# Ledger of designs, part 197: peptides against a protein of PDB entry 3B8E

Target 1, 230 residues: chain A of PDB entry 3B8E
Amino acid sequence: PFLIFIIANIPLPLGTVTILCIDLGTDMVPAISLAYEQAESDIMKRQPRNPKTDKLVNEQLISMAYGQIGMIQALGGFFTYFVILAENGFLPIHLLGLRVNWDDRWINDVEDSYGQQWTYEQRKIVEFTCHTPFFVTIVVVQWADLVICKTRRNSVFQQGMKNKILIFGLFEETALAAFLSYCPGMGVALRMYPLKPTWWFCAFPYSLLIFVYDEVRKLIIRRRPGGWVE

## One batch from the design tools (peptide; made by RFdiffusion4, then SolubleMPNN)

Design b1_p26_8_s3 (from b1_p26_8, 16 letters changed)
Fold by OpenDDE base, seed 4:
Structure b1_p26_8_s3 (fold): chain B 230 residues (1-230), chain A 26 residues (1-26)
Amino acid sequence: as target 1 above (230 residues)
Amino acid sequence: DEKKKEEEEKKKEELKKLEEKLEKLK
């Protein structure tokens, strides 16, 4: 997200503190859950015929899958950001290069896509309005990621939600999202304004996309054992 | 001065509409 912010020179979609809360709060539990699931899967895996190559291939595949999921997460967040800004009169194309003028306190006549002039304060309110839904979108998409991580080869529907660590991770992320979204003072401290409950649902299409992607990936792995996708 | 006051009132009304939209987005 921050790299796209720099490259596209768009208004900041998510505060730096909030990014740190995502990185430290939401990514840690998935990483721990994965470490436990790897240990459990390594116990359940028949001894790899070649432990070094099979481990390296598996690590590469996991890394690629997580990299792709992370990209989908970022796309989900940016989609929510662009929707909110578009609803407030700023079309995505108009946001490109706008950051310099957007962040300038002395420019009070920044035009939106419809020719409406926005003061610095008005712009910052809209910017901060994007922070919470961006964060919530990431968390909701991460729910899907956590659920798909539980199974390497089997469908989530086959293995069920028996992993207590996964359930705990989902709860922790949801609790953190709720805390950051609705706790008094978060608007000032984290520049995250309270979010309508309806915005929690904006991420569901992306969560569904991740589920479909992972199920298709797993289906390919099951149909082509030893393929390049393994 | 009257035009400036009308522009400030318009800006206040727009800000209020934005705050109401923001509250509706809350």
Scores: peptide ipSAE 0.020, ipTM 0.407, DockQ to the pose 0.151; fails the geometry check
Fold by OpenDDE base, seed 3:
Structure b1_p26_8_s3 (fold): chain B 230 residues (1-230), chain A 26 residues (1-26)
Amino acid sequence: as target 1 above (230 residues)
Amino acid sequence: DEKKKEEEEKKKEELKKLEEKLEKLK
């Protein structure tokens, strides 16, 4: 997600808190799940298959899976961001390179795509209005990832504890999203304005896309065991 | 109410510092 902000030089769609919550919440749960998988795989790998090559392959597969899911999450968040800004008069093309003037407190006459002038405070309100929906989009997309992770694993017994950690992480992220979205004062303290309930539904198409993508991936793996998509 | 406002302002300043650090990391 960050690379697009750097490359496009657009107004910041993610608040620092939301970024930290994504990085800590979204990356820590997978990392913990991976650490438990490695610990359990080391218990099961009592037979002399070369543990370094199998660990490397599994780490690469997991890294690729998380990288792909993270990209789809980012795309979903950016879509929500562009929709909100477009609804407020800023078309995506107009946002390219606008960040410098957008963040300048001394420029109070930044024009939107329709020629309306926006003060610094008005621009920041619109920017902060994007933070909560972006975060909520990520959380809703992660629900699809939970379903995907649950359906990939064959071993019911090993899945129980990892599923609890994953469910707990998603519950924590969802509770945090609800708290940040609806708690009074969070708009002032955390630059996260209250979210309209309709924006929760805007993320569902992306969750569905991830689900379809993973089902297609699973179907390909089932048809070609040992293929590059594993 | 004043103490809550001061704690909110402190949290806002810490958040702003974290934002500046994250902007430097971006």
Scores: peptide ipSAE 0.000, ipTM 0.230, DockQ to the pose 0.021
Fold by OpenDDE base, seed 5:
Structure b1_p26_8_s3 (fold): chain B 230 residues (1-230), chain A 26 residues (1-26)
Amino acid sequence: as target 1 above (230 residues)
Amino acid sequence: DEKKKEEEEKKKEELKKLEEKLEKLK
């Protein structure tokens, strides 16, 4: 997200507080899930296969899968950001290179895609209006990841423990998203303005994309056992 | 757990560097 902000010179799509909430709140559950997957992979290696090589390969594959999921999450967040700005009169093409004028406090006549002039305060309200939806999009996309994680392992006991952690994580992320979106004063304290309920649905195509991605990945693994996609 | 703490500390340091870069770009 931040690299795209720098490269494209677009208005800031995600604030520091929202980044911290993602890293400390939402990323904790995937990280715990990974740690348990590694521990379970080590427990299931009953046969004397070369444990160092298989562990390294599995860790790399899991890391790549999470990196790809993170990329899809970021794309979902950016999509929501562009939709909100477009609804407020700023088309994606017009946002390219706009950051310098957008962040300038002395420029109060920044034109939108329709020729409407926006004051600095109005622009910052619209920018901060994007922060909460971006965060919520990440949370909704993570629901798909959590559902996928539930379907990976057939062990009822292992699924039970993972399911409790995943359900707790889903609840925590959703409660945090609801708190940040609708608690009075969050706009002033955290620069997170209230989210319209319609924006929760902007993430659903990306949740579906993650689901399709994981099913395709699983299908490839089943068809090519020992392939680079495993 | 120590590697995870080191990765979290590295991420916090990267975040802090990114924040400082963001503040310098403002």
Scores: peptide ipSAE 0.000, ipTM 0.185, DockQ to the pose 0.014
Fold by OpenDDE base, seed 2:
Structure b1_p26_8_s3 (fold): chain B 230 residues (1-230), chain A 26 residues (1-26)
Amino acid sequence: as target 1 above (230 residues)
Amino acid sequence: DEKKKEEEEKKKEELKKLEEKLEKLK
């Protein structure tokens, strides 16, 4: 997310504090996944062909899978960001390079894609309006991540949602998202304005995409044991 | 409801501590 912000020179989609909160919160999901994958690998008596190479390959593949999931999460967040800004008159193309003028307090006549002038205060309100939906999008996408992290090889449909830890993780992430979105003072503390309930649904296509991606990945692993996707 | 409120308060305190740490880094 931060790299795209620098490269595209767009208005900040998410506050640095909120990014750090996401990074700290999202570290739990990979940790849980790694713990389950290790437990699944220990239960699956794979005779390690070569324990050193197979472990290294496995760690690289896990890292790559999480990197791909993280990219899909970021895309979901940016999609929500661009939708909100477009609804407020800023088309994605117009946002390219706009950051310099956007962040300048002395420029009060920043034009949107429709020729409307935005004061510094108005555009910062719109920027902060994007922070909460971006965060919520990440959390909703993480629901899919938590579900897929339950098993490395087995379909979610095969094991079901009987894992209490998974249910707890889903509840915790949802509670955190609700707290950050609706708790009084979060607009001042985190620059996160209250979110309309409709924005929770904006992330569902990306959650579905991650779910489909992981099921396809697992299907490939099952059909081609020892492939580069494993 | 009380447990949920306590968890929300605890998260609020953790967030405040994180904000204070971030302000010290700036």
Scores: peptide ipSAE 0.000, ipTM 0.210, DockQ to the pose 0.014

Design b1_p26_8_s4 (from b1_p26_8, 14 letters changed)
Fold by OpenDDE base, seed 4:
Structure b1_p26_8_s4 (fold): chain B 230 residues (1-230), chain A 26 residues (1-26)
Amino acid sequence: as target 1 above (230 residues)
Amino acid sequence: EEKKKEEEEKKKKEEEELEEKLKKLK
């Protein structure tokens, strides 16, 4: 996902420290919580017919599904970023190739999509205003991922929310996101400016999309056991 | 290292001024 920003030469939506907070702060506790999830009764009952080939096929299918989910997460973050920049006068098409001039402190007349000139300071305010919403969008989308990862084949509605450790992980991620979004000095420390509460809702369509995608995937697996989607 | 610290302190002051301006724009 971040390679797209480098290739497109658009302003960076996230600082390096914010990326580290995602990787270490949001993913670690949920990953541990999933290790303690009660194995899906269907996974435990299905002995692999061939432990070597069926494990490799399963690892490939899981990695492909996680790769697809990770792409939907990235699209959610990008959407939130582009909406905020568009509300500030920068349409997505105008951002292409703009990074070089955007990051240049000596250029104080960068034009937006409406011909308004932006100083370096004004551009950095808008950039840092995007960091927090992008991060929060990723965290809110990760809620859906964590809920989905509980089951390989069964619907979330059938398995339920039995793992208290996972619920704690979701709470911790949310608390971390709220802390980083609203704690004074995070603009200086992490380049994360305070988020309007309304921006938390920008992630929900993508969380719903991931949830629907996974329920459809699981429905296909249930209807076609041993298919290429499993 | 001293030049890097001075650049980090300048950057921190610029970020504090940016945060104060953002608070006034809200």
Scores: peptide ipSAE 0.014, ipTM 0.450, DockQ to the pose 0.041
Fold by OpenDDE base, seed 5:
Structure b1_p26_8_s4 (fold): chain B 230 residues (1-230), chain A 26 residues (1-26)
Amino acid sequence: as target 1 above (230 residues)
Amino acid sequence: EEKKKEEEEKKKKEEEELEEKLKKLK
């Protein structure tokens, strides 16, 4: 997210506090859950046929899968960000290069895609209005990620939601997202303005994309055991 | 043209909501 903000020179989609809430609040419990589930699923009890090569390959493949999922999460967040800014009059093409003028408190005549002038305060409100939806989008996409991570080879539909710690993690991150989105004073304290309930659904296509991606990946692994996708 | 008008009306409504948020933050 932050690198895209720098490269595209667009308004900041996520505040530092929001990032900290993701890293400490939403990612920690799921990560612990996944660590416990990896221990339970006896994925480690299959002695690697070759301990040196199979461990390195498996770590690389896990890292690539997480990297790809993280990219889909980021795309979902950016989609939600662009939709909200477009709804407020800033089309994605107009946001390119706008950061310099956007962040300047002395420029009060920044035009949107429709020629409406925006004050600094108005621009900051719309920017902060994007923080909560971006966060919520990450959380909703993480639901899919957590669910798919339960199984390395089996379909999610075959294993079901047996991990109580994962269910707790999903509930905790959702409760945190709801709290940060709707608790009075979060707009002042955390710059997280109340989210329209409709924006929760902006993440669902990306959650579905993660599920489809993982099911396809698992299908390929099942059909080609020992392939580069494993 | 109707879509553009609906987008402009929607934009105006979001601007009014933003101004109300601004008033609550002051």
Scores: peptide ipSAE 0.012, ipTM 0.313, DockQ to the pose 0.044
Fold by OpenDDE base, seed 2:
Structure b1_p26_8_s4 (fold): chain B 230 residues (1-230), chain A 26 residues (1-26)
Amino acid sequence: as target 1 above (230 residues)
Amino acid sequence: EEKKKEEEEKKKKEEEELEEKLKKLK
């Protein structure tokens, strides 16, 4: 994700403090939930053909799956960022290379895609307006991730929502997102302005996409055991 | 205005240090 900001030279969609809050706050409970997850019955039933090779392959596959999910999650955040900036007059194409002028305090006439001039203060308000929706998008996408990570091969519909730790993690992440989004003073402390309820819906297509992607992946693994997707 | 400038230079420096730390963790 950060490499895209550096390469594209676009305004930052998240403050670094907010990113740390994501990495330290939202990922811990999911990781704990996954650690206490009952080993999938299929993992326990397969005798490893070669314990060293099969362990290494499984660790690589897990790392790749988390990497792919993390990319989809980042894409969801970026989408929400671009939607908000576009609604404020900044089209994605116009944002390319704009960071230098965006962050310059002495430039008070940064033009949007429609020729409207934006003061430094106005630009920073729009930037900070993106932080909360980006964060909320990450959390809403993590709901799908947590649900799908519960099984490697079995459908979520087959295993059901029996993990109380998972349900608690989903609740905690949602409560944290609501707290950071609506608690007075978060705009000053974390540069997170209050989120309009409508922006929560921008994340749902990506959560659905992750869910569909994982169910399709699992379906392929079930139909073609030992394929490159596994 | 100078105090705001110092606070943002400080914030920008903290952001750069944090980006460097994140680059070292990946």
Scores: peptide ipSAE 0.000, ipTM 0.288, DockQ to the pose 0.021
Fold by OpenDDE base, seed 1:
Parts: sequence; C-alpha cells; structure tokens
Structure b1_p26_8_s4 (fold): chain B 230 residues (1-230), chain A 26 residues (1-26)
Amino acid sequence: as target 1 above (230 residues)
Amino acid sequence: EEKKKEEEEKKKKEEEELEEKLKKLK
C-alpha cells in the first residue's frame, strides 16, 4: 500500500504510529489465529506424500493468498481514503502529485477540485481524518480474512463460527478499533480524528469482496484440485 | 510579527472549529 503513495505522490492516509498500532494490534491476532490453525491442521495432516514438495507448494500458495488478501485490504483502505477526500472536495485525480504542496507548511492556498483554498492546518485535519477510517477499514476487512483463514477448503458456512479464538480475535480487533477511534486524546496522540458512522460502511464492500473471492477460490480448488488457484 | 501571530491564532481557531465540527459528526 505505501508504495502506491510513494508512486502516486498523494497525501499519506496513515501515520507511522497508526501503522505501528495496526502491526502490533491487528496483525498479531490474525497471526496467532493462523498459528493455532496451522497447529490444528498439522495435527490433522496425514503425512504428505512428499513432505518437501507438498510443503513448499502449500507455503507458496498460502503466501500468494495472503498477498492477494493484503492487496484487497490496501484497496479497501485506499477507497475509504479517496471517499473521505472526495467528500471534502479533493477528487482522486486531483490528489495525484499533490503531496508536495499538501505537506508544504508555507502553501496555505492549495486548491481542491472545486477551487476552494485549503490552509495547511485544514489539509492536515483532513489528512488525519483519513487515518481512523483507513484503520477501521483494515480491521473490517481483517474480519473477513480471519473468517476465511479458518476455512482452508470448506465454505465458512460449513465450518461455522465455532472457534472461540476467532470470535475473541474479532472482538479484540473491533474493541481496539473502537478505542482508537473514540477514546479522548487519540486525535492528539495518534492523529486519529473521529470516525463518522457512515465511513464504516466504506469497508463492507471490500470485506464482502474478500469473502466472495475466497469462496470462489475454494470453489475452484474443490472443482479443480491441483489447479493454479490453489 | 503581529500579523504572523494573528494568522497563527486565526489558523488555530479554524483548526479548533473544524475539530468541533468533526466532534459533532461523531
């Protein structure tokens, strides 16, 4: 995701502190959930016919799947970012290359897509207003990821939400997102301004997209065992 | 220096007003 900001020269939607909160707070629970599932899966593994090749293929496939999910998460965050900036007068096309002028403290007349002039302080408030929704978007998309991770080959509907660890992880991530979004002083400490309830809904299409993507992937794997989509 | 201070105070006030507007949108 950050590579797109560097390439597009757009304002940064996430501060370094917010990234650290994501990495330490939200990525840890998925990693623990995955470690438990690997342990449960390894207990259920019939000896692979060829432990070296089957392990390498499975690790590559898992790595590609996580890479794809991570791209969808990034796209969800970017979408939320662009929606918020567009609601404030900055269309996505206008944001291209704007970062230099956006971050310049001496430029107080940066025009939006409608010719409205924005002071540096106003721009920074809008930038920081994107941090919380971007973070929340990642968390909401991670809900789909956590649910998906639980099901290697079966539909989520077949395994059900029986795992208490998954439910706990979803609750912990949601509680962290709510804490960071609504706790007094987080605007100053983390530059995470208040989240409009409407911005939570920006994440749902991407959460649904991940869910559909994984169900389609699993359907393809079930129909074509050993295909390129494993 | 007075103009710069007035501009900084004006900007700070605009920031506070915008933060209050954002608080009301919660």
Scores: peptide ipSAE 0.013, ipTM 0.416, DockQ to the pose 0.091

## One batch from the design tools (peptide; made by RFdiffusion4, then SolubleMPNN)

Design b1_p27_1_s1 (from b1_p27_1, 22 letters changed)
Fold by OpenDDE base, seed 2:
Structure b1_p27_1_s1 (fold): chain B 230 residues (1-230), chain A 27 residues (1-27)
Amino acid sequence: as target 1 above (230 residues)
Amino acid sequence: SLDEEIKKLLEELEKKLEEFKKKLLEE
């Protein structure tokens, strides 16, 4: 998320404190859950179990899965960010390079995509309005991402939801999201304004898309082993 | 494989992001 912020020079979609909360509060339990996930049945069945090779493959798989999850989460967050800003008159293309003027408190006439002028305070309100939905979107996307990352090749339906740690992690991150979104004082402490319930649903289509895409990908891998999709 | 290359790229990007986050938190 932060690289996109720097590269695109767009308004900050997520505060640093909120990023820290994601790293410490949201990603930790999922990462642990993945570490304790049972070895994928197809990996174990293919080669005579060389314990050294299997451990190495598992570590690589976990590392790759974690990196992929983080990227998908970022994409989901940015999707929600762009939706909110677009609804407030700032189209994505207009946001490119806008940061300098956006963050300047002395400029009170920043124009949106429709020529409406925004004061510094108004801009900061809309920016902070993005923080909570961004975080919630990450959590909602994680519901799908964590489930799909249980296995590399097997369907979620084949592996099942037997990892109690994963299930607990999903509830914990959801509870954290609810706490940060609705607890009084979070707007002041974390610059996370209360989230309208409708924004919880904004991420669902994206999560569903990722879920379906991954299942289709896995299906293709199973049907065409050794293909370019692997 | 394309999937492996994408995963490696994503992993590298994630590592860079985490390093950047750490640097920002230290400032």
Scores: peptide ipSAE 0.005, ipTM 0.277, DockQ to the pose 0.093; fails the geometry check
Fold by OpenDDE base, seed 4:
Structure b1_p27_1_s1 (fold): chain B 230 residues (1-230), chain A 27 residues (1-27)
Amino acid sequence: as target 1 above (230 residues)
Amino acid sequence: SLDEEIKKLLEELEKKLEEFKKKLLEE
């Protein structure tokens, strides 16, 4: 998310503290759950390393946890971010390069895509309004991604939800998302404004799309072993 | 190793951003 923020020079979609909360609160438990995956996983091509002597998570699991999960999370979050900003008059194209003017507190006439002028305070309210839905979207997308990360080739329906730690992680991250979204003071502490309940459902179609896409991908892999989609 | 480096880079970037935020709040 931050790389896209720098490259595109868009308003900050997610606070750094919130990112840390994701890394520590949402990614750690799932990563551990993957390390203890006892089910048939084609991702763990190597025998599980001794957790006492070797890294708890093998290089492949690390790559998936920090690379693939992070990418999907970012995509989901940015989708929600762009939707919210578009609903508030800022189309994605207009956001490109807007950061400098957006973050300047002395500029109170930043125009949206429709010519409406926004004060610094108004802009920051909209920005902070994006943080909570962005985070929640990451969590909801992560549900799908964690499940699909269990295998590269096998269907989710074949692999099942046997890992109790994974299930616990899903509940934990959901509880964390609820806490950060609705606990008083989070707007000040984390710049996360309270989330409308409807936004919880905004990410579900995206998560479903990821599931469908991954199942189709896996189906293709099964039909064409050694293909480029592996 | 690459993912660890990316993670470290992200952490460094987060630290820099936090410092920048602190500076912005102090002004």
Scores: peptide ipSAE 0.007, ipTM 0.254, DockQ to the pose 0.033; fails the geometry check
Fold by OpenDDE base, seed 5:
Structure b1_p27_1_s1 (fold): chain B 230 residues (1-230), chain A 27 residues (1-27)
Amino acid sequence: as target 1 above (230 residues)
Amino acid sequence: SLDEEIKKLLEELEKKLEEFKKKLLEE
């Protein structure tokens, strides 16, 4: 998220505190939960043909999976960010390079995509309005990401959600998201304005898409071992 | 493989992100 912010020179989509909450609150507990997840029965039953090669392959697969998860989360958050800004008159193309003028408190006539002028205060309200739903989107996407990462080949429906630690992590993330979204003073303290409950549902289609995509991928892998989708 | 293609896409995205970061730091 921060990298795209820097690259596109767009208004800040997510505050530093929210990033810390994601890293410490939403990533750590799930990572621990995944470590305690029983390895897929198919992976564990395979005697390592070559322990060194199989370990290296597994480390690469884990690294790729975590990298992909992080990218998917960022994409989900940015999607929500761009939707909110577009609803407020700032189209994604117009946001490119806008940060310099956006963050300048002395410029009170920043134009949106429709020629409406925005004061510094108005811009900051819109920016802070994006922080909470961005964070919530990340949490909702993480629900799917954690579920899909539980297994490489097996469907979630086949293995089920037996990991109590994972379930606990999901509840903790959700509780944290609710706290940050609805606790009085978060707008001042964390630059996170209260979120309407309806915005929680904005991320669900994306989460569902990821889930469906992964289930289809796993289905193909099961039907065609060693195929292109691995 | 799909994973390789996704990896390549992610690497390209990371590279673009790094280039943009560099441009932002130079400004």
Scores: peptide ipSAE 0.000, ipTM 0.238, DockQ to the pose 0.114; fails the geometry check
Fold by OpenDDE base, seed 3:
Structure b1_p27_1_s1 (fold): chain B 230 residues (1-230), chain A 27 residues (1-27)
Amino acid sequence: as target 1 above (230 residues)
Amino acid sequence: SLDEEIKKLLEELEKKLEEFKKKLLEE
């Protein structure tokens, strides 16, 4: 998400603090859970393994899965961002290259796609309005990711430990999303304005997309064991 | 200037975090 912001030179779709919360809070817990699951698997199997080869294969599989899911999450977040800005008069094409003028405090007459002039304060309100739905979109997509993770592995013991850590992570990110969305003063402190309840549902199509993606992936794996899609 | 520094810091942090995630997942 942040790379697209830099490359496209658009208004900031997600606050820096929120990005940090996603990276450290949302993505780290799954990574820790997978590390514990790997360690437990190694203890249970008690067979000599080539640690370098096995780690490399696992890294590739995990990196591919996270990369693909992360791309879908980013697309979902950007979709909500563009919808909100479009509802406020800024069409996606108009946002390209607008960042310089958007962030300039001395320019109080930035025009939207319909010729309406926006003050700096008004623009920042709209920008901050986008941050919360973007974050919530990622959280809702992470729910789908959790369900996918639960269905991938057959080990009851490994799955049990992983599920506890993942459930805790989802609870944490959901509680954080609720706190940032509805706690008074968060708009000023964290640049996240209150979320309209309807925006929670905006992420569901992307969650569904992840489910469809995972089912297709699983289908391919079942038909072609050892394929690159694992 | 502060926003630029924060952005640079964030990019660096994201890179380090991604590397850490990879290492952690390899354990």
Scores: peptide ipSAE 0.006, ipTM 0.268, DockQ to the pose 0.021; fails the geometry check

